# Ledger of designs, part 173: peptides against a protein of PDB entry 4XPM

Target 1, 160 residues: chain A of PDB entry 4XPM
Amino acid sequence: VMLHSKNVKGFLENTLKPYDLHSVDFKTSSLQSSMIITATNGGILSYATSNNDVPKNSINEINSVNNLKMMSLLIKDKWSEDENDTEEQHSNSCYPVEIDSFKTKIYTYEMEDLHTCVAQIPNSDLLLLFIAEGSFPYGLLVIKIERAMRELTDLFGYKL
Target 2, 67 residues: chain B of PDB entry 4XPM
Amino acid sequence: DIKGTIAFDTHGNVIESTGVGSQRIEDIGDLSKVTLDAEGFAQVQGDSLLVHLYKRNDITLAVYTSA

## One batch from the design tools (peptide; made by RFdiffusion4, then SolubleMPNN)

Design b2_p26_3_s4 (from b2_p26_3, 10 letters changed)
Fold by OpenDDE base, seed 5:
Structure b2_p26_3_s4 (fold): chain B 160 residues (1-160), chain C 67 residues (1-67), chain A 26 residues (1-26)
Amino acid sequence: as target 1 above (160 residues)
Amino acid sequence: as target 2 above (67 residues)
Amino acid sequence: MDFMDKLNKELDKFIQEGLDAIKEKF
């Protein structure tokens, strides 16, 4: 089964949801952005943002998209460097995980005041990228992206 | 009476925090080193607050109380 | 219920179980 573009967009939109616990008084903000990008060039294949206050086709929307493009490229570059650095792969910012017998890694990166998390979709040329506010806990962000990747089995092994 | 909570993973990264726990994220470093009993519990007194620890499935929950 | 809602519920359940366990232990 191949994921249609519309299905991917909807999937990413779902990942934006905040966490709201009832056992304790804890609630997060929504993710700022959720993206699938290429591991090769950092190109954005699909994305969702919680910033819905920007009019469509406005200059502000274009600027926001350009910002996402810049961040995706920077994160891709950092990810690429870390994938070639044994020391970084053993750092506290790297989570080795296994999903359905496929191995991948989740990396957390501080981008200015934002908390980001990126992971290669197993055996693919694609990265899943979450961008959140600085108040969003990294541990929760990692759990979130791992669960999301488990739902993207159709993209496992995807090559450009 | 619970004054706050912190849940954190094996990397010491926060999963959730509430109350006084939100202001004591730096405690995770020491809390992660605490030896738990066979059931995954521990109790530590660092200052005026008592910290109750529970760990299961690689997640540690710390609960801060006055007593 | 989507997968994110399910995860939210799972985490909430874990925290609640932990709170109850701590209450019983101490």
Scores: peptide ipSAE 0.738, ipTM 0.954, DockQ to the pose 0.782
Fold by OpenDDE base, seed 4:
Structure b2_p26_3_s4 (fold): chain B 160 residues (1-160), chain C 67 residues (1-67), chain A 26 residues (1-26)
Amino acid sequence: as target 1 above (160 residues)
Amino acid sequence: as target 2 above (67 residues)
Amino acid sequence: MDFMDKLNKELDKFIQEGLDAIKEKF
């Protein structure tokens, strides 16, 4: 069973939500972007962004999308390199995770002033990618993306 | 009398931080090496602050107090 | 409640439980 494209985008939009704790005075910003991209070439299959105040088909929208494409490609490339590097897979930036007997890895990457997190959807040709401001803590970002992946079981094993 | 908090994972990455904890992220390196008791607690003397540790399910919570 | 709200609630609950536990312990 495959998720409809509309459902996927809605899902990604939901992942943008900030965290707001009441036990302590802690609140994050919304994610800048959330994407599903191909592991092969970094192509964006679906995305959501918190910058929704941009007119459609405007130059600003085009620039925003192009920026996402660039970041997607860069992160995919680094992910690909790390997947072939045993040392990188044992760094503190790599989290091996098991979801319903499927193994995958979560990577955190500093991209200029942004905090990013990427993970291969289990047994698939797809990557889930979160982009956040530099103030968004990596530990929380990892927890967030893991929980998100647990909701994408329909995409497990998806091949292009 | 909480002055701040830090929650961090087994990789030493921050989950949340508040108050003075936000300015003491570098403490995680040392705090992660502290031996906890059977219930997952420890108390560590810092500079002018006392740090109370609680770990459960691979998450460590550090609470900073004056005493 | 969606999965993100649920996670937010779980994290908040964990922190609160930790605070309470520390308060009781020390």
Scores: peptide ipSAE 0.738, ipTM 0.954, DockQ to the pose 0.794
Fold by OpenDDE base, seed 2:
Structure b2_p26_3_s4 (fold): chain B 160 residues (1-160), chain C 67 residues (1-67), chain A 26 residues (1-26)
Amino acid sequence: as target 1 above (160 residues)
Amino acid sequence: as target 2 above (67 residues)
Amino acid sequence: MDFMDKLNKELDKFIQEGLDAIKEKF
């Protein structure tokens, strides 16, 4: 099964789902945003947001999209810096992982009051980016993005 | 009776928290250093509450009880 | 069941197993 553009959007929308446990009384909010961006310049290739009730072409939509663009660029820049910093790669905010013999890293970044998590899709020019509320635990966010990455094998090795 | 829980990873980041556990996230630093038995268990007295630890597959679950 | 539902279920199962194990241990 090949992942097409429309499938990517649906995939990202699926990642927005909150987690709800029954063993204990624990439930998260939905992710604020989920994006696939370029590792080169932070350009958004696809995105999903939990705030989907904004009228199209409205000033609110424009502001929302612009905010996502700014966030993606900022996080890409921070990611790029860390990828060139051995010390940062050994920090507690970096999770080295291996998926199907491909190595990648998951980074957690606090952006203002938001919790974010970003990971390079293995051997690709693409990053997967999750943005959540500050109440969303980082440990769960990391688990979430790792699992999502494992479902994006079609994008492994993708070059722009 | 369970008063709360915290689950956390090897980096000390929270996976879930409930009850009094949500108010004791700072305990993770110390809990992560507790020596577990061969089966992955430990019991620690923390404040007025007893903390029961279970670790498996790099995830630690802390359960807070009154005694 | 999609991959996110599976993950939710797996995490829930882990927590439940931990709770049960602790209950049995102590």
Scores: peptide ipSAE 0.738, ipTM 0.954, DockQ to the pose 0.802
Fold by OpenDDE base, seed 3:
Structure b2_p26_3_s4 (fold): chain B 160 residues (1-160), chain C 67 residues (1-67), chain A 26 residues (1-26)
Amino acid sequence: as target 1 above (160 residues)
Amino acid sequence: as target 2 above (67 residues)
Amino acid sequence: MDFMDKLNKELDKFIQEGLDAIKEKF
């Protein structure tokens, strides 16, 4: 069953959920944003954000969306550079992953005070991107995005 | 009596941290170098605290105790 | 439960198993 745009939006909204452990006293914030972007131009295909305090159609909302567009483009550019840099691919910021025989990489990037991670959806022209507060640990962020990608098999091989 | 915990991956990145563990993230560098026994355990002396290590499936759990 | 809830539960279970294992070992 193919994922439609509306289904993708709902999927991304689900990824915003915080982690709350009971074995130990550990709880995270929600992700700030979750989005699927194009690997070619960094264009946003779909996105979700936990910041719902801004009125719709307000100038502040427009600025917020524009900020997401800027971050998307910057991360895409960094990702593209790293995909052409063998040294960066062997750094601690790069996680080679195999999902259903498809190979991809998860990268972690510091964006100002935010923690981000990005991964190419296997064999596709799409990237999955998580943006979190600086308090969100990278190791957990990586686990989170890997699990999310495993649920996006319908997008494997998607070409623009 | 657990004073804190750190769970981290093979890249040294934190998965979770609690208590004194949250203040000792810098310990991961040394903890990652500790040789574990055949069952995946180790015990190391930290700064006035004892650190108990358990690793399974590429995740290391460090538990800080007073003894 | 959805996949995120499941992941949360799996991680929690792992931590608990680790705590129990350490308690048994030492």
Scores: peptide ipSAE 0.737, ipTM 0.954, DockQ to the pose 0.783

Design b2_p26_4_s1 (from b2_p26_4, 10 letters changed)
Fold by OpenDDE base, seed 4:
Structure b2_p26_4_s1 (fold): chain B 160 residues (1-160), chain C 67 residues (1-67), chain A 26 residues (1-26)
Amino acid sequence: as target 1 above (160 residues)
Amino acid sequence: as target 2 above (67 residues)
Amino acid sequence: SNFMDKLNEELDKFIKEMLEAIKEKF
C-alpha cells in the first residue's frame, strides 16, 4: 500500500518534533522544515514547517514557500554533484547507510546559518530533506533522518 | 559531580552536548584518537577536568568531571 | 505515528545506560 499525500504530510509533520533527553539536560529545537523532493529537479512533493503561524495567501507565506523552493534546489544541486564525486563521498559529511539491504547515503550541508541533512530514499527518485537551526547537532540530525527513512519503506524504489 | 557531556559519532559530529561539554566541542578531535580498553573505556586528563570516555555501537560518550 | 517519541526514548535510554556504565567503571 502506497502512502497517500495526506499521510506523507502528516509523517513529515511528525518529524518536526524536537529531540528531548531526560538522562542529560539536552533538548533541541523543532526542525524548521521537513520535505520530500525530487532528485531530478528539486521539486517539492510534500513539506512541513514548524512556522505555521502565517495567514494563507499572505506575502509571508509566499516568501516562506519560495525560500523552501530555493533551498530545495540548492541542496539538490549539491547532492547531485556529490553523488558524482568520489572525494566528497568519503568526507565526514557523507554517511553510507543500509536499510533492509538497500544502500543509500546521508549528506549534511551547512546552508547559511542552518544545518541541513538530505538522503535519497533507497532506489527512488526522491530525497528526504531536513532543515534545522544551527544549534541542531549534525550527528543527531543524521540519526533522525536515518530512522525517518526506515518508516518510508512504501517509497523505496519509487520512480517518477 | 558531572560538569558536562559530549556524545559524538564516528565522523566526529556531535550527537548531544551539555554543560562544559558544549564549550569544548573542539576536544572531539583529540578524544576520537584516544585508545580505548577492551571494554571500550578510557580516562584522559583535561585542562582542569577529567574526561571519562565510553564507546558503544559507534557512539562515544565523554563525561567531564572535576575528579 | 509515534516513531519520533520512540526514537527519543530509545536514545535517552541508550545515553542513560552509557552514563551508568561510566559511573560504574570510574
Scores: peptide ipSAE 0.738, ipTM 0.952, DockQ to the pose 0.857
Fold by OpenDDE base, seed 3:
Structure b2_p26_4_s1 (fold): chain B 160 residues (1-160), chain C 67 residues (1-67), chain A 26 residues (1-26)
Amino acid sequence: as target 1 above (160 residues)
Amino acid sequence: as target 2 above (67 residues)
Amino acid sequence: SNFMDKLNEELDKFIKEMLEAIKEKF
């Protein structure tokens, strides 16, 4: 069964939820944004954001969406460059992982004061992208996106 | 009594930090180089605090104590 | 969906187990 667009949107909204570890006194903020974008052009197929205070159809909303579009494009470009750069793939910002026999890579990128993490959904033309505040640790962000990808098996092999 | 913790991955990136650990993120560089025993444990003196290390499944947990 | 709750619980449990292992060792 393939994931429908509405199901993907709901999934992304759920990924915004923060980590709250009770074993230690540690809690994160919510993700700022969670997106699925195209690996080809960086186009946003679906997104969720934790900041919903902006009225619908307002200029501020348009600006916020435009900011997401800009960020997605920039991150896609960086990702594409790194996928063609052996040195970058061996840096501490690249995590090669295997999910259900499919290989992919997780990259961490700092965008201004934000912490971002992006990964190609295995064997697909899609990228999963998390954007968090600078206080969100990268190691945890990587764990989060890796686990999230395991829930997107319906998108494995998705081609545009 | 635990004064703080740092959990980090094999890339040296933080997973979580609490207490004094959140103020000692720079320790990860040295802690990552510590030789662990066969069970994955080590104990090192860091400044005035004792650091207890344990690694499992590519995650290292550092626990800071006064003694 | 309890998807994120499960992920949170998984990591929390893992950290807890590591903490207990350290307490038993030292």
Scores: peptide ipSAE 0.738, ipTM 0.952, DockQ to the pose 0.836
Fold by OpenDDE base, seed 2:
Structure b2_p26_4_s1 (fold): chain B 160 residues (1-160), chain C 67 residues (1-67), chain A 26 residues (1-26)
Amino acid sequence: as target 1 above (160 residues)
Amino acid sequence: as target 2 above (67 residues)
Amino acid sequence: SNFMDKLNEELDKFIKEMLEAIKEKF
């Protein structure tokens, strides 16, 4: 079964769910946003946000979407720079991973008071991007995005 | 009698924290340098609390207790 | 979808096992 646009949106919405670890009585907030963006231009192909109460076509919605566009562009730019910087790729903010023989990297970036995590979908022109509150620990965020990426095999190798 | 926990990865980034562990994230720097036994365990004294360490699959769990 | 539920359960189980290991060790 191939992943269609509808499925992608639903998938991203599902990624918003928080972790609730009963073993230690620890739980997180929901992700603020989850997106698939282009690695080339940082354009948003699909996204989900935790707060969907904003009326359609309202100024608040426009501002919210514009904010996501801004963040996606900034993160894409930072990601692009790091992908061309050996030193940054060896920092503690970079997690090299391998999924089904495909290599990729997970980066953590602090965006103002937010914790973000981005990873190139293996061999594709797409990036998966999670945006969370500052209280969301980076180590857990990395685990989350790595496991989420393993569910997106249909997008591996996707070229624009 | 667990007072708190910290789980962290090999990059020193937090996975979870509870109780007093949430207030001692700075301990990760030192805890990550503790020598573990062959089974991946260690016990160290941290301030007034005892810290029990266990590492498995690149994740270290620190459990804080009074004794 | 049970995707996130499975991930949550997986990590929770892992941490639980680590906790139990510590409790048995010390």
Scores: peptide ipSAE 0.738, ipTM 0.952, DockQ to the pose 0.843
Fold by OpenDDE base, seed 5:
Order: structure tokens, then sequence, then C-alpha cells
Structure b2_p26_4_s1 (fold): chain B 160 residues (1-160), chain C 67 residues (1-67), chain A 26 residues (1-26)
């Protein structure tokens, strides 16, 4: 089964939801953005954002989209560099994981005051990217993206 | 009486923090070096608080209490 | 729609179990 574009969009929108732990009095903010981008050029294939109060075709909408494009490109570039750097792959910012016998890596990157997390969808030309506020802890962000990737098996092996 | 908590992974990154734990993130460096018993537990005196540690599946939970 | 709720419950349950283990131990 292959995911359609609208199905992916809905999935990304769902990933925006915050964690709310009742065992301890801990609750996060929603993710600012969730995206699937190309590993080759950092192009955005699909995205979701928490701020839906921006009018359509407004200057603010254009600026918001442009900002996402810029962040996507920057993170893709950093990811590409790290994938070719053995030292970076052994840093605390890199989490090697295995999903259904497929190996991939999760990277955490500080982007200004934002916490970001990116991972290659196994054996694909696609990256899953989460952007959160600085208050969102990295350890939890890693758990979130790892679990999310387990739901994207239809995209495993996707090549452009 | 629990005063706070910190959960962190093997990279020293926070998973969750509450109460006084949110103000003691810097403790992770030392807590990660504590020797745990065979069941994965330890108890450490930190400042004026007692820290109870438990590790399971690469996650360490620290619980801060007054005693 | 239940995707994130399930993940949230998974982690919450895990932390709860660890908390109870600590309470039992000490």
Amino acid sequence: as target 1 above (160 residues)
Amino acid sequence: as target 2 above (67 residues)
Amino acid sequence: SNFMDKLNEELDKFIKEMLEAIKEKF
C-alpha cells in the first residue's frame, strides 16, 4: 500500500500533538512544524504547522512558508554533512536505530531557539523532520520521531 | 514525598522533568555515572535532596525527595 | 487519529511503571 499525499499531510498534522504525561505532571507544547522533505535537495514534499491563524495569500503566510523552506534546506545540508562524517555520527546528537531490520539515524539540531530532529526514512530519499520550541526536550523529541517513523513503512525504500 | 523527577536517555538528553528536577538538569552528568545495583536501582544524596535512581531499557528515572 | 494518543499512552505507562518500581524499592 502506498501513501497518498493527503494521507501524508494528515499524518504529519497528527504528529503535531503534544505529549501529556499523567504519571508525572509533565506536558509539552505542540510541535511547531512537521515535514517530509527530500534528502537530495531539501525540498518539502509535505508539511504541517501548528499556527493556523495565518490568512491565506497573506504576507505572513508567504514568510512562514519561506521560513520552512529555509529551515528544511539548512537541516538537509547539515544532515548530508553528518552522513559523511564518522565523528558526527558518534556524537550525542546522533541516534542509530533499527526499525523492522532497517537501519537509520536520528539527528538532533539546534536551530536558533528551536529544537529540531531529523531522520532518514529507511532506505529512502526522504527525511522526516520535527521542529519544536526550545522547551521541548531532545530525548523526548527523539522518542517521538522514532515512533512516528514506525508508522511510515509505506515510504520505506521510496526513491525519487 | 516526591519533590521532582528527571528522566533521561543514554545520551544524557532529557525525556521529561518535573518539580525541582526541572531546575537540576545539570545533575544528569553525575547521575549517569552512578553505579546501579543488579536490579538497576541506586540512591544518591544530592544537595539537600535524596535522589532515587532506576534504569530500564536505556532510560534512567531520577526521583527527588526530601528523605 | 489515535496514533499520537497511543504513543503518549505508551510512554506514560512506561514512566508510571518506573515510578512504582522506585516507590516499591525505597
Scores: peptide ipSAE 0.739, ipTM 0.952, DockQ to the pose 0.846

Design b2_p26_4_s2 (from b2_p26_4, 10 letters changed)
Fold by OpenDDE base, seed 5:
Structure b2_p26_4_s2 (fold): chain B 160 residues (1-160), chain C 67 residues (1-67), chain A 26 residues (1-26)
Amino acid sequence: as target 1 above (160 residues)
Amino acid sequence: as target 2 above (67 residues)
Amino acid sequence: SNFMEELNKELDEFIKEMLEAIKKKF
């Protein structure tokens, strides 16, 4: 089954859902945003946001989308820099992982008061990006994005 | 009688925290250096709380108790 | 929907197992 654009949107919307652990009394907030962006220019191919209270075509909606565009570009730039910096790749904010024999890296970045996590979809020109509130712990955010990428095998090797 | 928990990864980043553990995130630095036994367990006396440690698959769980 | 539920369950069960292991040990 091929993953089409509308299927990707639905997938990203699902990733917004919080963790709710019952073994211990722990629950997160929903992700603020979930995005697939291009590794080349930071362009947004698909996105989902938990803020659904903004009317379409309103000034607030436009500002929100523009903010996402800015964040995606900034994170893409930081990611690109780190991918060309061996020191940053060995920093505490970089998690090398392997999915189905494909190697990739997960990076955590502080964006203002937000916790963000980004990873290259294996062997592709695409990045998966999660944006969460500062209360969302980085360790859990890394686990979340790793598991999410395992569901995106149709995008492995995707080149622009 | 659990007073709180902290789960953290090998980078020292939090996975979850509850109770008093949520207020003791700074303990991770010291807890990550504790020598575990052959089964992956350890006990560490904190200030007024006892910390029970267990590590499995690169995740460490710390459980805080009064005794 | 099932996707995130599975991920949540996986981690929850893992933490549960670790917690029970600690309870048995100490």
Scores: peptide ipSAE 0.737, ipTM 0.952, DockQ to the pose 0.849
Fold by OpenDDE base, seed 3:
Structure b2_p26_4_s2 (fold): chain B 160 residues (1-160), chain C 67 residues (1-67), chain A 26 residues (1-26)
Amino acid sequence: as target 1 above (160 residues)
Amino acid sequence: as target 2 above (67 residues)
Amino acid sequence: SNFMEELNKELDEFIKEMLEAIKKKF
């Protein structure tokens, strides 16, 4: 059964939660944003943000959404380039992974002062995208997105 | 007593860091090259601190202690 | 859904196990 839009939105909102480890004294910030975008055009299908104190329909909200659109497009373009570049796929910013016999890749990208991570949902036309503050370590961000994708099996093989 | 920790992956990217480990992220380059024993352990002297290494499932944990 | 809490717990327990292994070794 395919996930409905509201279910996806709720999922993305949940991914915003920080890691809070007790074995060691370590806690992250919340993700700034979490999105599912199209691999074809970088269009946002669903998104969640940690800062929801902006009034609806305000200029600030519009600017925020436009910023997300810009970032999603830029990251999609970079992802597309790397998917066609063997050297980039062997860099430290690329993690080949296998989930339930499906192969995909996780990429980490620095966007200004933000740490981002993107991965194609296996066999689909969709990308999962996490945007975090610069204090969020990349290794943990990769773990987070890999584990999150395991919860999106309903979207595996989704074609537009 | 533990003075800090660094956990990192096979790409050298940080998973977590605490205490003095947070100030020694640059150590990952050298720590990643340390030869581990058959059980995945090693002990190395890093600056004035002792570093205890353990690797499991592509994650390396470095624990910094005194002396 | 509490899947994120489960993921947090998974990593936390893994790090804990590694810490204990180090403590046993050294």
Scores: peptide ipSAE 0.736, ipTM 0.952, DockQ to the pose 0.866
Fold by OpenDDE base, seed 4:
Structure b2_p26_4_s2 (fold): chain B 160 residues (1-160), chain C 67 residues (1-67), chain A 26 residues (1-26)
Amino acid sequence: as target 1 above (160 residues)
Amino acid sequence: as target 2 above (67 residues)
Amino acid sequence: SNFMEELNKELDEFIKEMLEAIKKKF
């Protein structure tokens, strides 16, 4: 059963939730944004943001969406370059992973003062993208996106 | 008597940090090179703190103590 | 859905186990 748009949106909203560990005194902020974008053009298919205190159709809402579009395009371009660069794939910013016998890669990218990570949904034309504050550790961000990817098996192999 | 912690992955990226560990992220470079025993443990002398290391499933936890 | 809560709990318990292992070792 393929995920519907509403289900995908809800999933992305859930990914925004912070980690709050009790074994140690450690808690993260919520993700700023979570998106599914196309690997071809960086177009946003679905997104969620933690900034919900913006009136609908307001200038601030438009600006925030435009910012997401810009970020998605920039990250897609960087991802595309790295996918064709063996040296970049061997850097500490690239995590090869295997999910249910499907191989993919997780990349971490610093965008201004933000921490981001992106991963191709296995065998698909889609990318999952997390945007967090600079205080969000990269190692934890990678863990988060890998675990989230395991919940998106319905999108494995999705082609545009 | 834990003064802080750092958890990091095999790429040297932080998973979590607390206490004095949050101010010693630069230690990861050296800590990642420490030889662990057969069970995955090691103890390293720091400046004024001891660092207790344990690695499991590609995650290393460093615990900082005064002794 | 509460999958994030499950993931949070999983990591928290993992760190807890590692902490206890260190305390037992040293």
Scores: peptide ipSAE 0.736, ipTM 0.952, DockQ to the pose 0.864
Fold by OpenDDE base, seed 2:
Structure b2_p26_4_s2 (fold): chain B 160 residues (1-160), chain C 67 residues (1-67), chain A 26 residues (1-26)
Amino acid sequence: as target 1 above (160 residues)
Amino acid sequence: as target 2 above (67 residues)
Amino acid sequence: SNFMEELNKELDEFIKEMLEAIKKKF
């Protein structure tokens, strides 16, 4: 089944769901945002947010979208810098992974009080970006985004 | 009588934490250096609590108990 | 898609197994 743009939105919305473990008394918050952005310019191709109560075309909506645009650009820039920095690629904030013989990296970035995680969709011009509250543990965030990327095989190798 | 847990990855990042474990995230630094037995287990004393360690598939689980 | 439910279950079961292993060991 081909993943189309409308399907991508739904997929991202699904990624917002929290972890709720029963083996231990542990539950996370929902992700604040989940996005697919361009690796070239940090432009948002698709996104989902946990807060959908903002009226359409309201000032609050505009500010929210603008905030996402700003964050995506900042994270893209940091990601781009790290992709050209050997030391950063060997830091504890970088997780090299391989999915179906495609290599990629997962980066964790603290942005103010938020925990973020970004990864290049294998061999593509696209980045998957999760933004969570500071209480969301990084190790779990990495697991989450890796598993999510495994569901995006249709986007592997996608070039703009 | 589990008092809490911490699960963390090989980068020292938390996967989950509960109970007293949530207040002892700083223990990960030392716990990650503990020598495990051939099966991946260890038991260490942490202040007044006993910590039971088990590592599998690059994930370490620490369980805090009173004894 | 139910991938989130699946990954939640996978991790939960994994932690459960680790807990049980610890309980048996100690």
Scores: peptide ipSAE 0.736, ipTM 0.952, DockQ to the pose 0.880

